Peptides against a protein of PDB entry 6IDX. Designs and how they scored, part 231

Target 1, 380 residues: chain A of PDB entry 6IDX
Amino acid sequence: KELAKLSADVTFATEFINMDGIIVLTRLVESGTKLLSHYSEMLAFTLTAFLELMDHGIVSWDMVSITFIKQIAGYVSQPMVDVSILQRSLAILESMVLNSQSLYQKIAEEITVGQLISHLQVSNQEIQTYAIALINALFLKAPEDKRQDMANAFAQKHLRSIILNHVIRGNRPIKTEMAHQLYVLQVLTFNLLEERMMTKMDPNDQAQRDIIFELRRIAFDAESDPSNAPGSGTEKRKAMYTKDYKMLGFTNHINPAMDFTQTPPGMLALDNMLYLAKVHQDTYIRIVLENSSREDKHECPFGRSAIELTKMLCEILQVGELPNEGRNDYHPMFFTHDRAFEELFGICIQLLNKTWKEMRATAEDFNKVMQVVREQITRA

## One batch from the design tools (peptide; made by RFdiffusion4, then SolubleMPNN)

Design b2_p22_8_s4 (from b2_p22_8, 14 letters changed)
Fold by OpenDDE base, seed 2:
Structure b2_p22_8_s4 (fold): chain B 380 residues (1-380), chain A 22 residues (1-22)
Amino acid sequence: as target 1 above (380 residues)
Amino acid sequence: MKKKRFELRRKRMEAAAKEAAA
């Protein structure tokens, strides 16, 4: 106990480390000797002293043995009665993952995100905080292939639901450190959108062109009597599609694919539009048809608006930003749904369409409408 | 003590994030 307290002092830590004291602490953990009286208390203080000593940055984390790593991982992966040991073990694993890629690899073999999720279902906010911190560390240090898998695992309803129900909607105030870890998790999740945001549409990719065609089909062919057999020649069909793409509000009516070649928001805008069209079809059709039936200059260009809104949302959410130690602002909405970005887009595009109508906007007012919508989104 | 530990780890996380982006 006194050692753990004194280990927070840098002078004591330096002297103790010079006496190989940290090696003695690691050996106590490695031995696993449960035969000592007050073993759990002794171990909790040993882990505290170890962590405080290592936090001075005098000794490399790579000094730890594989046996030590396995013991610490064992305390996290196995049901333990001692909350104090678990908390310190999570904190040690987090630090090992953050400070060493070699230790990350070893730890990623010993523990799963599923095991860490169990530590979110407890009433102890400190355990929850260190569990999320370790998830964030693993996510950050993961290779790109595994990072996508972890992201998909986060998109797995279970982690989000548990965070939402046991952390965010908990009957206790969220402490600053938990808020920071939720922020970090959100940032790491939004970084997955960056790939799509920076992906240019290939106008020659037929599969991507088929998505644009599907947007047209959902908007216009869903109401067309099947009796309009496509019997008119290929040129009339092309001319028809150009008209439809104009009614959809694309900037390039001839080749809408060109509107998605600019990055940001690239293909992410098309993903949002397709999600809206498939998941919220009635809302999509309503927005498109309300503007396509207007013979007046007050039509809201849906395609252009969707692209610019996607870009704006990426800017507001700071997509691609690295986690900052000083930030603790997170959006609870992103824990409510697996496609929360696309759902936010669906809410915001309705807000945009409403604001456009209220302002009696024309195409010349486009930037003014977007600015008003930005202010509305950022104040909500 | 506890606050200082969290602050230190946040700095390490930010450092690791910068390394992962490089």
Scores: peptide ipSAE 0.263, ipTM 0.847, DockQ to the pose 0.890
Fold by OpenDDE base, seed 3:
Structure b2_p22_8_s4 (fold): chain B 380 residues (1-380), chain A 22 residues (1-22)
Amino acid sequence: as target 1 above (380 residues)
Amino acid sequence: MKKKRFELRRKRMEAAAKEAAA
C-alpha cells in the first residue's frame, strides 16, 4: 500500500526502478503464488505499484515477460476474480496494447473480445470503462485485416447490444471517462467507413456497374424477375437506361459510375443507396418515383442528393479523424443498430427529400437545400 | 489517483492513434 502510494512520486519511482524494484513486482505476479496470506490485497497493491511505476515512462513496457502477460490475461479471463485485481489487470493490458505492437500481438492471442464483453455486463462502471478502453486499444492497434474482422463479427453486434443495454441504458449516470471511451469506440467504428469513403468507383468494374443497374431495377422494374441479365443491350436499351439514370437523379446520365469517382464519399455513397434500396425498398421507390414523375423542374435528384448527403454525414461524423483525448461526446443512436450509419442515411435522405419539397427547390437551390439539411441534422 | 490515471491513458491512446495513422 505504501509502495503503491510512493510509486506515484517520480523521484521515488526513479530510485525504486534503479534498484530493480519493478522486476521484483513483475516476479511476484509471474509466480502466481496464491499461498500467501492476504494474496488478493497484496496482488492488488502490486499491480497498482507496477502501473504507477510504468506510468512514469522510465521503463519500456516491452520489459514484461510472456509469463507476466499470461498471468494478467488470466486475471481477465478467469471467473470470480476480485474486482480490484480485474480493474488493474484491464488497465495494465490496455497500457501494454497502447505502448507496444509486440505486446498487442501477444495479448490478442491470450484474450478474446468475448471475454471482454463479459466485463461489460457487470454493474461496476469502472470495470465497464476499463473493458471498453481495452477493446478500444485492441481495435486501434489491430492490423487492417483484423480490424475489419472485428467490425464484421457477431462480436460487434453483441458488443453494441451489451453497451446499449448495460452501459448506456444502465441505471447509473455515465461518467466522463465512460463517455470518452464510448466516443473513442464510435470514432474507431466510423473510421471503418473511411476505406469505402475513399474508394473510387472503377467505371469499368462490371460488379460495381451491376449495383447501379440493381438500383435502377429496384426503382423501375420491381416486379421483373432478376434473371434477365442485361445482355448487350441494343442502342434503344442504352437510351432507355440513360433516361432511367436521369430519373434516378444521377449527374452523369450516360455513365452514373462517374458520379462515384469523387472521394469522398466514393463507394460509400453507393453502399448507402443499395442499403436503402434493399432494406427500405418502399421508401427508396417512393423517393425515386415521386421525383421521376415530375416535369416541373422541382425534382429532387436522388443520386446526386445521396452522394452529397453521404459526404455531409462523413463530415458531420468526422469519419477518418483520430480520437481526441478531450472529447466525450458520443451518439447513443450508433449503438442501437449494426448498420446505424446506413439507417441514419435513410432518415436523412427522407429529410432531404422533404426539405426539398418544402423549399420548392430546383437544381439551382441544391447547395441551399444541403445547407438547411445540415443545420437540421446537426441540431437533432 | 483515478482521474490522473485516466488522463494519462487518454494521452497514450491519442499518441497511439497518431502513431497508427503515421
Scores: peptide ipSAE 0.257, ipTM 0.844, DockQ to the pose 0.851
Fold by OpenDDE base, seed 5:
Structure b2_p22_8_s4 (fold): chain B 380 residues (1-380), chain A 22 residues (1-22)
Amino acid sequence: as target 1 above (380 residues)
Amino acid sequence: MKKKRFELRRKRMEAAAKEAAA
């Protein structure tokens, strides 16, 4: 206990480290000897002293043995009775992951996000905070392939639902540190959209062109009885498609694929449109047809609006930005749905369409409508 | 104690984020 308290002092820490005191603490953890009276209390103080000593940055985290890592991971992966050991073990693992890529690799082999999820279901907000902090550290340090797997695991209804139900909707006020960890998790989740946001559409990719064609099909062929397919030639079909792409509100009516070559938002805008068209088909059809039937110059160009809205949402959500130590602002909505960005897009595109109608906007008012919509989104 | 630890870890997280983006 005294050692753990004194270890917070940099002068004492320096002297104690110079006497190889930290090595003694690591060996106490490595031994795993439960035979000592008051082992749990002693271990909790040992882990406290170790963490305080390492927090001075005098010793590299790479000094820890694989046995030490396994013991600490064991305290997190096993049902521990001692909350104090669990809390310190989570904090040590977080620090190891953040400070060393080699330690990250070893820890990622010993623990799963699924095991960390169990520590979110507890009433102790400090444990929850350190569990999310460790998830965030693992997410941040993961290679791109594993980041997508972690994202998929985060998209797995379980982590989001548990954070929502046990942290955000918990009966306790969210402390500043928990708010920061939720912010970091949100940022890391949004950064997965960066690839799609920066992916240019290839106008020669038939599969991507087929998505644009599917958007047209869903909007215009859903009401047409298949019996009235006029057998008119390929050129009339191309001319019909150009009209349909104009009605969809693409800027390039001849080749809508060109509208998705600009990054940001690139392919992410097409993903949002396709999601809306498939998941919220009635909403999509309504938005498109309400504007396609207008000949009064008050048409809201869906395609252009969807692209610029996607770009705006990326700007508002700061997609691709690194987590900042000073920020604690998170959006609870992003924990409510697996496809929260696309759902937000679906809400915002309806808001845009409504605002366009209310303003009696024309194509010349486009930027003004977008500014009003931005203000509405940022105030919500 | 706790506040200082969290502040240090936030700095480490930001540093690790910068390193991971480089």
Scores: peptide ipSAE 0.260, ipTM 0.846, DockQ to the pose 0.918
Fold by OpenDDE base, seed 1:
Structure b2_p22_8_s4 (fold): chain B 380 residues (1-380), chain A 22 residues (1-22)
Amino acid sequence: as target 1 above (380 residues)
Amino acid sequence: MKKKRFELRRKRMEAAAKEAAA
């Protein structure tokens, strides 16, 4: 106990480290020896002292053994561990993951996100905070392929649900530190959109062109079976499609694929449009047809609006930006749905369409409408 | 103590994020 207090002092820490004191603490953890009557209390203070000493940054985290890592991971994975030991073990694992890629690799082999989710189901907000902090550290240090896998996994859906129900909808006010960890998790999740945001459409890719054609089909040929392959399009069909692409509000009516060559938002805009068309088909058809039937120059160009709205949402949500230590602004709605970005797009495109009508806007007012919509989104 | 520890870890997180983006 006294050692744990003294370890917070840099002068004491320096002297204790010079006397190989950290090595003694690590060996105590490595031994796993439960022979002492006050083992749990002693271990909790040992872990506290270790963490406080290491927080001075005098000693590299790479000094820890694999046995030490396994013991700490064991305290997180075991169901009957003292809360004080669990809290310190989570904090140590977080620090190891953040400070060393080598330690990350070893820890990622010993601990699953599923095991950490169990620590979110408790009423102790400190345990919840350290568990999310460790998840964030693992997510941040994961290679790109594994980050995508972590995001797509059943564990992420479950994690989101547990965070929503046990943290956000919990009976306790969210503290600043928890809000920060939720913000970090959200930023790391949004950064998975960066690839699509920076992916240019290839106008020669038939599969990507077929998505644009599917948007046209859903809007105008809702009763037609998708089995009518577009392949045999006579010149009359091409001319018809140009008219349809104009009615869809693409800037390039001849080749709508060109509208998706700008990055940002690149292919992410097309993903949002396709999601809206498939998941919220009635809303999509309504927006398109309401504007396609207008001859009064007050038509809202859906395609252009969808692209610019996607770009705006990426800017508002700071997609591709690194998590900042000072921020704690998280959006609870992003924990309500797996495809929360696309759902937000679906809400915002309806808001845009409404605002366009209310303003009696023309194509010349496009930027003014977008500015008003930006202000509405950022105030909500 | 606790606040200072969280602040230190936030800085480490931000540093690790910068390293992962480089």
Scores: peptide ipSAE 0.263, ipTM 0.846, DockQ to the pose 0.899

## One batch from the design tools (peptide; made by RFdiffusion4, then SolubleMPNN)

Design b2_p23_1_s1 (from b2_p23_1, 15 letters changed)
Fold by OpenDDE base, seed 5:
Structure b2_p23_1_s1 (fold): chain B 380 residues (1-380), chain A 23 residues (1-23)
Amino acid sequence: as target 1 above (380 residues)
Amino acid sequence: SSLFERLSKKQRKLQEKVAREAA
């Protein structure tokens, strides 16, 4: 107890470290010896002293043994551990993950996101905060392949659902520390969109062309009686598709694939359009047909709008940027939907279409409409 | 707890540092 208190002092910490004091503390944890009276209290103070000493940055986190890591991970994975030990263990693991890639690899083998999610289902906001902080640390330090796996639907859906129900909709006000961790989680999750945002469409990729064709099919063929698909020659089909792509509001209505060669937003815009067309088909068809039936030059070009809106959303959400200290702003919508970005796009494209109509905009007003929409999104 | 408040500040600084090193 006294050691834990004194370890907060830099002078004492320096002297204690010079006396190999940290090594002694690590060995106490490694021993796992439950035979001592007041073991839990002693362990809690040991972990406190260890954290306070390590937080001076005098000693590298790489000094810890694999046995130490396994003991600390054991305290996080075991359901019957004292709350004080659990809290300190989560904090130690977070610090290990953040300070060492080698320790990250070892910890990622010992701990699952599922185990950390269990610590979100508690009333203790400090435990919840450290659990999210450790998830964020693991997410930040994960290689790209593992980040995508961590983001994969079940773990993220469950995590988001638990955060929504136990943190955001909890009976307690969200503290600044929790708000920061929610912000960090949001930023790290949206950063997974960076790859798609920077992926250029390959005009020779038939699968990508088929997506654009599917957008056309959903908009124009889904309501058309199957009867009069005229067996008209390949040229009439190309001319028909060019007209359809013009009605869809692509900038390059001859070759819409060219609209997706610019990065950002690259293929991410096509992903958003396809999601809207499949998940919100009625909304998609309505937006497209309302603008395709106009001959008054007040048509909102859906394809162009979708691309520029996707780019704008990436800018607003700072896709590809790392989380900043002191930011605590998170979007609750991020936790309500599995495809939060695509759902946000679906809301914002409707807002854009509405704003375009209200402004009685033409193609020349496009940038002005986008600026108004940006202001609306950033104030919401 | 006093520990949580202290650690939360340190953790934020560390996350920012790691973020800068990863950029």
Scores: peptide ipSAE 0.114, ipTM 0.770, DockQ to the pose 0.890
Fold by OpenDDE base, seed 2:
Structure b2_p23_1_s1 (fold): chain B 380 residues (1-380), chain A 23 residues (1-23)
Amino acid sequence: as target 1 above (380 residues)
Amino acid sequence: SSLFERLSKKQRKLQEKVAREAA
């Protein structure tokens, strides 16, 4: 206990480290000797002293043995571990992952995200915080191929549901440290959108063109009896499609694919439109048809609006930005749905359409409408 | 609680540093 307290002092830490004190502490952990009186209390203070000493940055984290790593990972993976030991073990693992790629590799083999999820179900917010912090550390240190897998694992309805139900909707106020770790997790999750946001549409890619065609089909052919597709020649079909793409509110009526060549938001805007059209089909059709039937110059250009809204949402959510140590703002909505960005887009595009109508906007008012919508979104 | 707050603040700084190095 006194050692753990004194280990916070840099002078004491330097002297103790020079006396190989850390090696003695690591050996105490490595021994796993439960025969000592008050073993759990002694171990908790040992881990505290170790963590405090290592936090001075005098000793490399790579000095730890594989046996030490396995013992610490064991305290996180085993049931019925003392809360004080578990808390310190999570903090040690986080520090190991963050400080060393070699330790990350070893730890990633010894622990699973599933084991860390179990520590989110406890009432102790400090344990929950270190569990999320360790998840974030594993995410940050993962190779790009494994980041996508972890992202998919975070897209697992289970982790989000557990965070939502046991952390966000918990009976305890969220402390600043937990809010920060939730913010970091959100930032890391939004950074998965960056690839799509920076992906230019290839106007020659038939599969991507087929998505635009599907948007047209859902808007205009879903109510038309497929039998009355006029057998009109290829040119009449092209002219018909140009009219349809104008009614959809694309800037380039001849080749809507060109509207998605600008990055940001690139293909992410098309993903949002397709999600809206498939998952919220009635809302999509309503928005498109309400504007396509207008001849009064007050039509809201859906395609252009969807692209600019996607870009705006990326700016508001700071997609592609790195986590900042000073921030603790997170959006609970992003833990409620697997496709939360696309759902947010679906809410915001309806808000945009409503605001456009209320303002009696024309195409010249487009930027003013977007500014009003931005203010509405950022105040919500 | 004092240990948690102190260590967590330092870990946030380290996490941000690691995020910058991983970008």
Scores: peptide ipSAE 0.482, ipTM 0.940, DockQ to the pose 0.929; fails the geometry check
Fold by OpenDDE base, seed 3:
Structure b2_p23_1_s1 (fold): chain B 380 residues (1-380), chain A 23 residues (1-23)
Amino acid sequence: as target 1 above (380 residues)
Amino acid sequence: SSLFERLSKKQRKLQEKVAREAA
């Protein structure tokens, strides 16, 4: 206890480290010997002293043995561990993952996100905070190929549900530290959209072109049996599609695929449009048809608006940026739905369409409408 | 707990850093 308190002082820490004091603490953990009276209390103070000493940055985290890592991971993965030991073990693992890529690899082999989710189902907000912090550290340090797997894992849907029910809707006020970890998790989750945001559409890819054609079909042919594609000549078909793509509000109504070659938002805009068209079909059809039936210069160009809104949402959410250490602002809505970005897009595109009508906007007012919509989204 | 004080201290230092960089 006294050692743990004194270890916060840099002068004491320097002298203690020079006397191989950290090595003695690590050996106590490595031994795993439960034979001592008050072992749990002694171990909790040992882990506290270890953390305080390591927080001075005098000693590299890479000095720890694999046996030490396994013992600490064991305190996190085993049920019925003392709360005080669990808290300190989570904090140690977080620090190890953040400070060393080699330790990340070893820790990722010893623990799973599923094991960490169990520590969110407790009333102790400190345990919950360090469990999320460790998940965030693992997410941040994961190689790019594994980040998508972590995101797609059933563990993330479950993780979001558990966070929503046990943290956000918990009976306790969310402290600043927890709010920061929720913000970090939100940012890291949205950073998975970066690949799609930076993916250009290939205008020659038939599968991608078929998505644009599906958007047209849903908007204009939703009641038409797909079998009755009238065998009208290739030119009449092209001219018909050009009119339809103009009514959809694409900038390039001859080849709408060209509108998705700009990055950002690239293919992410098309993903949002397709999600809206499939999941919120009535809303999509309404927005498109309300503007396609207008012969006045006050039509809201859906295709252009969807692209620019997707770009704006990426800017607001800072997609591709690292979490800011000073921010604690998270949106609970992003924990309520698996496709939270696409749902946000669906809300915001309706807001844009409403704002366009209220402003009696024309194509010349487009940037002004987008500015007003940005202000509305950032205040909500 | 000492661990919560540790987190709170780290967060305060970080907020103070961000505030100094924004000033």
Scores: peptide ipSAE 0.214, ipTM 0.798, DockQ to the pose 0.209
Fold by OpenDDE base, seed 1:
Structure b2_p23_1_s1 (fold): chain B 380 residues (1-380), chain A 23 residues (1-23)
Amino acid sequence: as target 1 above (380 residues)
Amino acid sequence: SSLFERLSKKQRKLQEKVAREAA
């Protein structure tokens, strides 16, 4: 107990470290000897002292043994551990992950996201906070090739549902530290959209053009089997498609692929449009047909609107922004759906279409409509 | 400040640093 208090002092820490004091503390953890009276209290103070000593940055985190890592991971993985030990063990693991890539690799092998999710179901908000913080640390330190897999694992309905039900909708106010960790988790998840946001469409890529064609098919040929899409379009077919792409509200009616060459929002806009068309088909068809059947200058250009709305949402959500230590603003909607960005797009495109009608807008009013929609989204 | 508050404040700074290094 006194060691844990004194370990916060840099002078004491320096002297204690020079006496191999950290090594002694690590060995106490490694031994796992439950034979001591008040073992749990002793261990909690040992872990406190270890954290405080390591926080001075005098000793590398790489000094810890694999046995130490396994013991700490064991305290997180075991269902019946003292709250004080669990809290400190989560904090140690977070620190280990953040400070060392080699420790990240070892920890990622010893713990599962499922085990961390179990610590979100508790009434202790500090434990919940450290559990999310450790998830965020693992996400940050994941190799690029594994980030998507982790994101998919984190985007799993279970983690989102648990955060939503046990943290956000919990019977207690969200503290600043929890709000920050929720913000970080949101930022890290939305940063996966950055690649798509910065991906230019290749107008020569047939597979990408087939997606645009599928948007046309869903809007205008909803009863047609996609297998009957006749191959090489005759000149009449090209002229028909140009009309259809105009009715869809693309800026480039001849080659709509050109509208997706601007980054941001690049291919992310096409992903949103395709998601809307497949998941919310009735809403998509309604929006397109309502504007395609108008012969008055009051048509809302869906394609252009979808692209600019996607860009606007990326700006509002700050897609590609790095986690900031001072921020704690998170969107509860992020936890309601696995495709929360695409669902938000689907809500906002309906809002845009409504606002366009209410304003009796023309193509000249496009920027004014977008400003009004931005204000509506930012105030909601 | 509680141990939690002290550690959490430092971890937020470290997290931001790590995020910048990973970008």
Scores: peptide ipSAE 0.479, ipTM 0.938, DockQ to the pose 0.862; fails the geometry check

